# Designs tried in a protein design run: peptides against a protein of PDB entry 3T6J. Part 57

Target 1, 375 residues: chain A of PDB entry 3T6J
Amino acid sequence: PIVESYIGFIESYRDPFGSRGEFEGFVAVVNKAMSAKFERLVASAEQLLKELPWPPTFEKDKFLTPDFTSLDVLTFAGSGIPAGINIPNYDDLRQTEGFKNVSLGNVLAVAYATQREKLTFLEEDDKDLYILWKGPSFDVQVGLHELLGHGSGKLFVQDEKGAFNFDQETVINPETGEQIQSWYRSGETWDSKFSTIASSYEECRAESVGLYLCLHPQVLEIFGFEGADAEDVIYVNWLNMVRAGLLALEFYTPEAFNWRQAHMQARFVILRVLLEAGEGLVTITPTTGSDGRPDARVRLDRSKIRSVGKPALERFLRRLQVLKSTGDVAGGRALYEGYATVTDAPPECFLTLRDTVLLRKESRKLIVQPNTRLE
Target 2, 372 residues: chain A of PDB entry 3T6J as posed
Amino acid sequence: PIVESYIGFIESYRDPFGSRGEFEGFVAVVNKAMSAKFERLVASAEQLLKELPWPPTFEKDKFLTPDFTSLDVLTFAGSGIPAGINIPNYDDLRQTEGFKNVSLGNVLAVAYREKLTFLEEDDKDLYILWKGPSFDVQVGLHALLGHGSGKLFVQDEKGAFNFDQETVINPETGEQIQSWYRSGETWDSKFSTIASSYEECRAESVGLYLCLHPQVLEIFGFEGADAEDVIYVNWLNMVRAGLLALEFYTPEAFNWRQAHMQARFVILRVLLEAGEGLVTITPTTGSDGRPDARVRLDRSKIRSVGKPALERFLRRLQVLKSTGDVAGGRALYEGYATVTDAPPECFLTLRDTVLLRKESRKLIVQPNTRLE

## One batch from the design tools (peptide; made by RFdiffusion4, then SolubleMPNN)

Design b1_p11_8_s3 (from b1_p11_8, 4 letters changed)
Fold by OpenDDE base, seed 1:
Structure b1_p11_8_s3 (fold): chain B 375 residues (1-375), chain A 11 residues (1-11)
Amino acid sequence: as target 1 above (375 residues)
Amino acid sequence: GSAGEVYPLAP
């Protein structure tokens, strides 16, 4: 078997300022079959990058073909096991040297093992589809998230010699219609500038890329989905995201007004964006469970994903990227923290919903790392 | 960065 490993101070999710990496490492075996799908995605990456809702001037100057591999983890040392990884986390290196992507396939498999009777917050009519397509849709989402999410976008930089990596006279900010007015100076990084919101903001951007691009027929074709199956995968992917946004409330601490998990915060933000879009796209309805205690249902109108959801996500995603590229911390923080705010304001009453989420919380799954052998 | 569900390792 092909064995891959990494080790070091890699992910900074546990650092409130997003700067210090946590020591982690893994040993894994390559899943050749699934890796082949991701390689097809890589082969289309340059084209798919052009489908993102920002001008080429906000994208990498030169496409660098990344590596993408699906891995079955044998051992993982760290505080948590991710579903996918994009490294390095240094934007300058991503832009100049390239990057690697991995999907931890057997970790994803564990996440998919939800029994129908335990599946919370979904309409009964959606449960079967959700169970059927959660796994496949996650493969799509992870692939897009890593490769075209984390692997996309440009930072505008002035180097130590005063040179710019963009043409100040010709590059236009698509949000303002004006020339670029802010950038990263020498020594400034994404994490150093955006600090407390950097990790979650970036995850939100990457997740949004996944949702946005999964609507593209070529993406679904790469993963082997066509016709009704493709539409179901799209639906379940979006449904999973809005559900995740509700589940995310578990990771909010009202007393401290903070989030404890960057990805979950990101998913909540996306939920807020899609709720704001209105028009019946997403509905969260408080209900009463069979036990007589509070429950809730999330509903996504499939017919409005393209007409309502996509445009809303497009605008939001473009704003995320523009603010990131220009190093506009004030604008970025205002945007992101605005959507990340959790109050009990109607109609959603998110703090009340949080109580419901906590009430319906399932026991955490224990991931047992298996032994393997060659025959 | 990473994607998907994050599962904390049990102590």
Scores: peptide ipSAE 0.046, ipTM 0.780, DockQ to the pose 0.726
Fold by OpenDDE base, seed 2:
Structure b1_p11_8_s3 (fold): chain B 375 residues (1-375), chain A 11 residues (1-11)
Amino acid sequence: as target 1 above (375 residues)
Amino acid sequence: GSAGEVYPLAP
């Protein structure tokens, strides 16, 4: 078997300022069969990057072919096990040196073990599709999130010698129509500038890339889905995201006006974006459960994903990238915190919904370290 | 960065 490992201060999600890494480590075995899909995705990455909703001037100057491998984790040391990883977490290194992606396959498998009767917040008509396609759709999402989410976009930089990595005279900000007015100076990084929102903001960008690009037929083809199956995978991927946005409320602390989980905050933001799009794309309906207690249902109109959802996400994703590229912290914070705000304002009444989410909260899943054997 | 659900190793 091919063994991979990593160790060190890598992820900074537990640092409110996104700067201090938690010490983590794992040992894993390569899953050759599952890696094949991700290898095909890598082979198409350069072309797929061009499908992202920003000008080439806001994308990496040079494509660097990354590694992407599916791993079965044997041992993991840290506060939590992710489903996917993209490293390094430094945008400058991603641009100039490249990056590595992994999918933790056996971690994903644990997430799929949901009983139909315990599946919360979905319409009955969606449950069977959700159960069937959650795994495959999540593979698509993780692949896109890591490779083309975290692996995309350019930071505009002025180096220590005063030189720019972009043409100041010709590069135009697609949001303003003007020349670039801000950039990263020498010593400034994504995390240092965006600080408290940096991690969640980047996760939101990566998740949005996943949703946006999963609509592309080539992506589904790479993962082996065509026709009705491809459409179902798309639907379930988007449905899972909007459901996750509701579930995210568990990780919001009203008393402190803060989020305790960066990915969940990101998913809530995406939910807000898609709700703002309107036109019946996403509907959250408070209900009463069979136990007589509060419940809720999330409905996503499949027919409006491309017509309503995609344009809304396109605009939002472009704004995220432009603000990131230009180092516009004020604009980025205003945008992101606006969508991340949780109130009890109608029609959504998110604080009330949070009570429902907490009431319907599932027991925390535990991952036990596996053993291996020779056959 | 990481994607998907995060499963804490400790309560």
Scores: peptide ipSAE 0.042, ipTM 0.771, DockQ to the pose 0.681
Fold by OpenDDE base, seed 3:
Structure b1_p11_8_s3 (fold): chain B 375 residues (1-375), chain A 11 residues (1-11)
Amino acid sequence: as target 1 above (375 residues)
Amino acid sequence: GSAGEVYPLAP
């Protein structure tokens, strides 16, 4: 078998300022079959990057072909195990040197082994479809999230010599229609500037890229989905995201106005964006469970994903990227914290919904290291 | 960066 590993101070999610890495490491075996799908995705990456909702001037100047591998994890040492990884975690290095992506395939398989009777917050008519396609749709989402999410976009930089990596005279901010007015100076990084929101903001951008690009037929084809199956995968991927946005409330601490998980905060933000789009795209309905206690249902109108959801996500995703590229911390913070705010304001009453989420919470799953052998 | 949820790990 092909073995991959890494070790060191890698992820900074536990640092409130996103600067200090947690010491972690893993040992994994390559899954050749799933890796082949990601290789096809890499082969299309340069073209798919052009489908993202920002001008080429806000994308990397030169496409650097990344590596992408599906891994079955044997050992993982750290505070938590992800579904996918994009490294290095430095935007400047991603732009100039390249990056590597991995999908932790067996982690995905374990995480989404949900029993139908325990599946919360979905309509009964969606449960079977959700169970069937949750795994495959998440493979698509993780692939896009890593490769084209974290692997996309450009930071505008002025180096120590005063040179810009963009043409100040010709590059136009698509949101303002004006020339670029802010950028990263020498020594400034994404994390140093955006600080407390940097990790979650970037995860939100990456998740949004996944939802946005999963609508592209070529993406579904790469993963082996066609016709009705492709549409079901899209639907379940979007449904999973809006459901995750509701589930995310577990990780919000009202007393501290604090989010305890960057990805969950990101998913809540996306839910808010899609709710704001209106037109019946997403509906969260408080209900009464069979036990007589509070419950809720999330409904996503499949027919409105492209007509309502995509345009809303496009606008939001473009704003995220433009603010990131220009180092506009004030604008970025205003945008992101606005959507990340949790109140009990109607019609959603998110604080009340949080109580429902906590009430319906299942026991946290433990991931145990497996053994492998030759037979 | 990473995608997905953070899960408790065995020792």
Scores: peptide ipSAE 0.051, ipTM 0.782, DockQ to the pose 0.760
Fold by OpenDDE base, seed 5:
Structure b1_p11_8_s3 (fold): chain B 375 residues (1-375), chain A 11 residues (1-11)
Amino acid sequence: as target 1 above (375 residues)
Amino acid sequence: GSAGEVYPLAP
């Protein structure tokens, strides 16, 4: 088997300022079959980048072909095992030097171990479909999230010599219709400027890219899905995201007005965006469980994903990218924190829903190092 | 560093 190992100060999610890395290490074995799918995705990446909802001027000037490998983790040391990895974290380096992608395949498999009877917040009619396609949809989402999420977008920069990496006279901000009015100066980075929201904001962008591009037939074909299966994968991927947005409330601390997990905050934001889209796309209904205690159901209308969901996500994702590219921290913070705000305002009553989420919370699962055998 | 996608093991 091909063995890969990673070690060092890598992820900065635990740093409130997004700068200091947590020490992390893992040893993994390459999954050749799944890696082949990601290689196909990489081969299509340059073309797929053009499908993202921003002008080419807001995309990287040159596509740097990354590596993408699916790994089965044997051992992992850190605060949390990711489903996917895109390195380095620093956008400036990703743009100039390139990046690498990893999918931790067996980590994704652990997420599928939920028993049907314990699956919360879904309609009964969706549970079997969800269980069936959660895994495959996760593979798609992670691949897109890492490769085309984290791997996409341009930062407008003025270097130390005063030169711009974009044409100030011709590049137009698609949101304002005006010339570019802000950019990153020498020494400024994504993390340094966006600071406390940088990690979650970027995760939200990456997740949104996944949802948006998973609608593309070429993506589904790369992963081996066609016809009804492809549609089910799309549906479950979107359903999983809106459900995750509800589950995310566990990681919000009302007393501190603080989010404790960047990815979950991102998923809540996406939920808010899709709820705002209206038209019956997403519905969260408080219910009473069989135990007589509060429960809830999330419903996603699959027939409205393309007609309602995609346009809403497109607009939101474009705004995320434009604000990121231009280094508009004020605008970015206003947008993101607006969607990340948790109140008890009707109709959603998110603080009340949080109580329900906490009530239905399961014990944290433990991931244990597997044994390996030679055949 | 790296950016890692995390999916909590919630039901």
Scores: peptide ipSAE 0.042, ipTM 0.775, DockQ to the pose 0.246; fails the geometry check

Design b1_p11_8_s4 (from b1_p11_8, 3 letters changed)
Fold by OpenDDE base, seed 5:
Structure b1_p11_8_s4 (fold): chain B 375 residues (1-375), chain A 11 residues (1-11)
Amino acid sequence: as target 1 above (375 residues)
Amino acid sequence: ATAGEVYPLAP
């Protein structure tokens, strides 16, 4: 088997300032079959980047072909095992040197071990479909999240010599219609500027890219889905995201007004965006469970994903990118923290829903080392 | 960056 490993101070999620990496390491075996799908995705990446909702001027000037491999993890040392990885975590290096992606395939498989009777917050009619397509949809989402999420977008930079990596006279901010008014100065990074929101904001951008691009037929074809299956994968991917946004409330601490998990905060933000879109796209309904205790149901209208969801996500995602590219921390923070705010205001009553989420919380899954055998 | 747990709550 082909063995891959990495070790070092890599992920900064545990640093409130998003700067200090946690020491991590893994040993994994390449899954050749799944890697082939990601190779096809890489082959289409340059074209798919053009489908993102920002002008080419806000995308990387030169496409640098990344590596993308699916890995079955044998051992992972760290506080949390991811489903996917995009490294390095430095946007400047991603732009100039390139990046590498991995999908931890067997980690994704752990998420699939859901018992139908324990599946919370879904309509009964969605449960079987969700169970069936959760895995495949996750593969799509992770691939897009890493490769085209984290792997996309340009930072506007003025270097130490005063030179800009963009034409100040011709590049227009699509949100304002004006020339670019802010950028990263020499020594400024994404993490240094956006600090406490950097990790979650970037995860939100990446997740949004996944949702947005999973609607593209070419993406689904790359993963081997066509016809009704493709539509079901899309639906389940979006459904999973809105459900995750509800589940995310577990990771909010009301007393401290803070989030404890960057990805879940990101998913809550996406939920808020899609709720704001209205028109019956997403509905969260408080209910009473069979035990007589509070419960809830999330409903996603699949017929409105493209008509309502996509445009809402497009606008939001473009705004995220523009604010990121221009280093507009004030604007970015205002936008992101606005959607990340958790109150008990109607109609959603998120703090009340949080109580329901906590009430329905299950024990955390334990991930253990797999067994290996020679065939 | 990493894509974290999709389901922190075991469904």
Scores: peptide ipSAE 0.048, ipTM 0.794, DockQ to the pose 0.343; fails the geometry check
Fold by OpenDDE base, seed 1:
Structure b1_p11_8_s4 (fold): chain B 375 residues (1-375), chain A 11 residues (1-11)
Amino acid sequence: as target 1 above (375 residues)
Amino acid sequence: ATAGEVYPLAP
């Protein structure tokens, strides 16, 4: 078997300012079959980057081919086990030296080991489809999230010598129609500028890239899905995201007006974007469960994913990238915190829905370190 | 590393 490992101060999710890394390490074995799919995704990455909704001037000047492997984790030391990893976390190094991606395949399998009778917040007609395709759809989402989410975009920088990594005279901000008016100065980083929203904002961008690009036929083909199966994988991926946005309310603390998990905050933001799109794309309906207590159902109209969902996500994702590239903290914070705000305003009444989410909360899954043998 | 999580799993 091929064994991979890493160790060090890696992730900054536990730092309120997104800067200080937590000590982490893992040992894993390469899954060759799934890694082959990610290799095909890497081979198409340069072309797929051009499908993202920003001008080439907001993308990396030179494509650097990254590594991508699927791993079955044997041991993981840290505060939590991720589904995927993109390293390094330094944008300058990602742009100049390249990066590595991994998918933790057996973690994904555990995450989706929910029994049908315990599956919350879905219409009954969607449950079997969701159970069938949640694993495959998440493989697609993780691949896109890491490789083309975290692995995309350019930061506009003025170096210590005063040189710019972009042409100030010719590069146009697609949101304003004007020349670039802000950038990262020497010593400024994504985390140092965006601080308290940096981690969640970046996760939101990466998740949005996943949803946006999973609509591309080439992506589904790479993962081996065609025809009706490809459409079902797309549907379940989007359905999973809007459901996750509802589940995210568990991780909001109303009395402190804060989020306790960056990815869940990101998923709630995406839910808000898709709800704002309207036209019956997403509907959350409060219901009464069989036990007579509050429940809820999330509905996604699959026929409106491309016509309503994609354009809404395109506009939002472009704004995220432009604000990130230009270092516009004021604009970025206004946009992101606006969608991340949780109130009890109608029609959604999110604080009331939060009570329902907490009431229907599933027991937390425990991952136990396995044994393995060479035979 | 920037990591994606499906759902917070083990504490």
Scores: peptide ipSAE 0.071, ipTM 0.804, DockQ to the pose 0.462; fails the geometry check
Fold by OpenDDE base, seed 3:
Structure b1_p11_8_s4 (fold): chain B 375 residues (1-375), chain A 11 residues (1-11)
Amino acid sequence: as target 1 above (375 residues)
Amino acid sequence: ATAGEVYPLAP
């Protein structure tokens, strides 16, 4: 077996300022079959990067071919187990030196062992499809999230000598139509500038990349989906995201106006973006459960994903990237905190929905360390 | 990183 491991101060999700890493380590075995799919994705990455909704001037100057491996985790020491990882967690190194991606395949498999009768907030007609395609669709999402989400975009930088990594005279901000007016100075990083919103904002960008690019036929082909199956995978991926946005309310603390999980905050933001798009794309309906207590249903109109959802996500994702590239903290904070705000304002009444989410909360899943042997 | 449904875990 091929064994991979890492150890050190790696992830900063537990630091409110996104700066201090938590000590983490894992030991895993390479899953060769799943790794082959991600290798095909890597082979198409340079082309797929061009499909992202920003000018080439906001993308990396030179494509650096990353590694991507699917891993079955034997042991994981840390406060949380991710589904995927992109390292190093330094944007400057990602754009100049390269990066590595991993998918923790057996973590994904455990997460999707949901019983139909316990599946909350979905229409009955969607449950079987959701159960069937949740796993495969999430493999697609993780691959895109890591490789083309975290692995995309350029930071505009002025170095210690005063030189810029972009042409100040010719590069135009696609949102304003003007020349670039802000950038990262020497010693400034994504985390140092965006601080309290940095982790969640970046996760939101990466998740949005996943949703946006999963619509591309080549992506589905790489993962082995064609025809009706490909469309079902797309539908379930988007459905899973909007459902996750509702579930995210569990991780909001109203009294502190604080989010306790960066990825779940990101998913709530995406839900808000897609709700804002309107036109019946996403609907959250409060209901009464069979037990007579509050419940809810999330509906996604499949026929409006491309016509309504994609354009809305495109505009939002471009704005996220432009604000990130230019180091526009004020604009970025205004945008992100606006969508991350949880109130009880109609029609959504998110604070009321949060009570419903908490009421319907499932028992926490336990992940235990497996063993393996050669037979 | 991409968080699974069970992320974050209890301390």
Scores: peptide ipSAE 0.146, ipTM 0.820, DockQ to the pose 0.445; fails the geometry check
Fold by OpenDDE base, seed 4:
Structure b1_p11_8_s4 (fold): chain B 375 residues (1-375), chain A 11 residues (1-11)
Amino acid sequence: as target 1 above (375 residues)
Amino acid sequence: ATAGEVYPLAP
């Protein structure tokens, strides 16, 4: 078997300022069969990057072919186990040296173990479809999230000598129609500038890339889905995201006005974006459960994903990228915190929904380390 | 990174 490992101060999610890494390490075995799908995704990455909703001037100047591997983790030492990893976490290195992507396949498999009777916040008609396609759709989402989410976009930088990595005279901000007016100075990083919102903002960008690009037929083909299956995978991927946005409320602390999990905050933001799109795309309906206590249902109109959802996500995703590239902290914070704000304002009444989410909270799952042996 | 559903930060 092929063994992979890494160790060090890697992820900064537990730092309120997004800068200090937590010590982490893993040992894993390569899953060759699943890795082959990600290799095909890598082979299409350069083309798929062009499908993202920003001009080439906001993308990396030179495509650097990354590595992508599916891993079955044997041991993971850290505070949390991710489903996917993109490293290094430094945008400058990603731009100039490249990056690696990892899918933790057996972690994903654990997430698939959902009992129908315990599945919350979905319509009964969607439950069987969700159970069937949750796993496959999440594989697609993780692959896109890591490779084309975290692996995309350019930071505009002025180096210590005053040189720019972009042409100040010709590059135009697609949101303003003007020349670039802000950038990262020497020593400034994504995390240092965006600080408290950096981690969640970046996760939101990556998740949005996943939703946006999963609509592309080539992506689904790479993962082995065609026809009706491909459409079902798309639907379940989007449905899973909007459901996750509701579930995310568990990780909001109203008294402190803060989020305790970056990815869940990101998913809530995406839910807000898709709700704002309107036109019946997403509906959250408070209900009464069989136990007579509060419940809720999330509905996603499949027929409106491309017509309503995609354009809304396109505009939002472009704005995220432009603000990131230009180091516009004020604009970025205004945008992101606006969508990340949790109030009890109608019609959504998110604080009330949070009470429902907490009431319906599932028991925490435990991941047990596996063993391997020579047979 | 993508957080799994079983992320320890889940209550």
Scores: peptide ipSAE 0.130, ipTM 0.823, DockQ to the pose 0.364; fails the geometry check

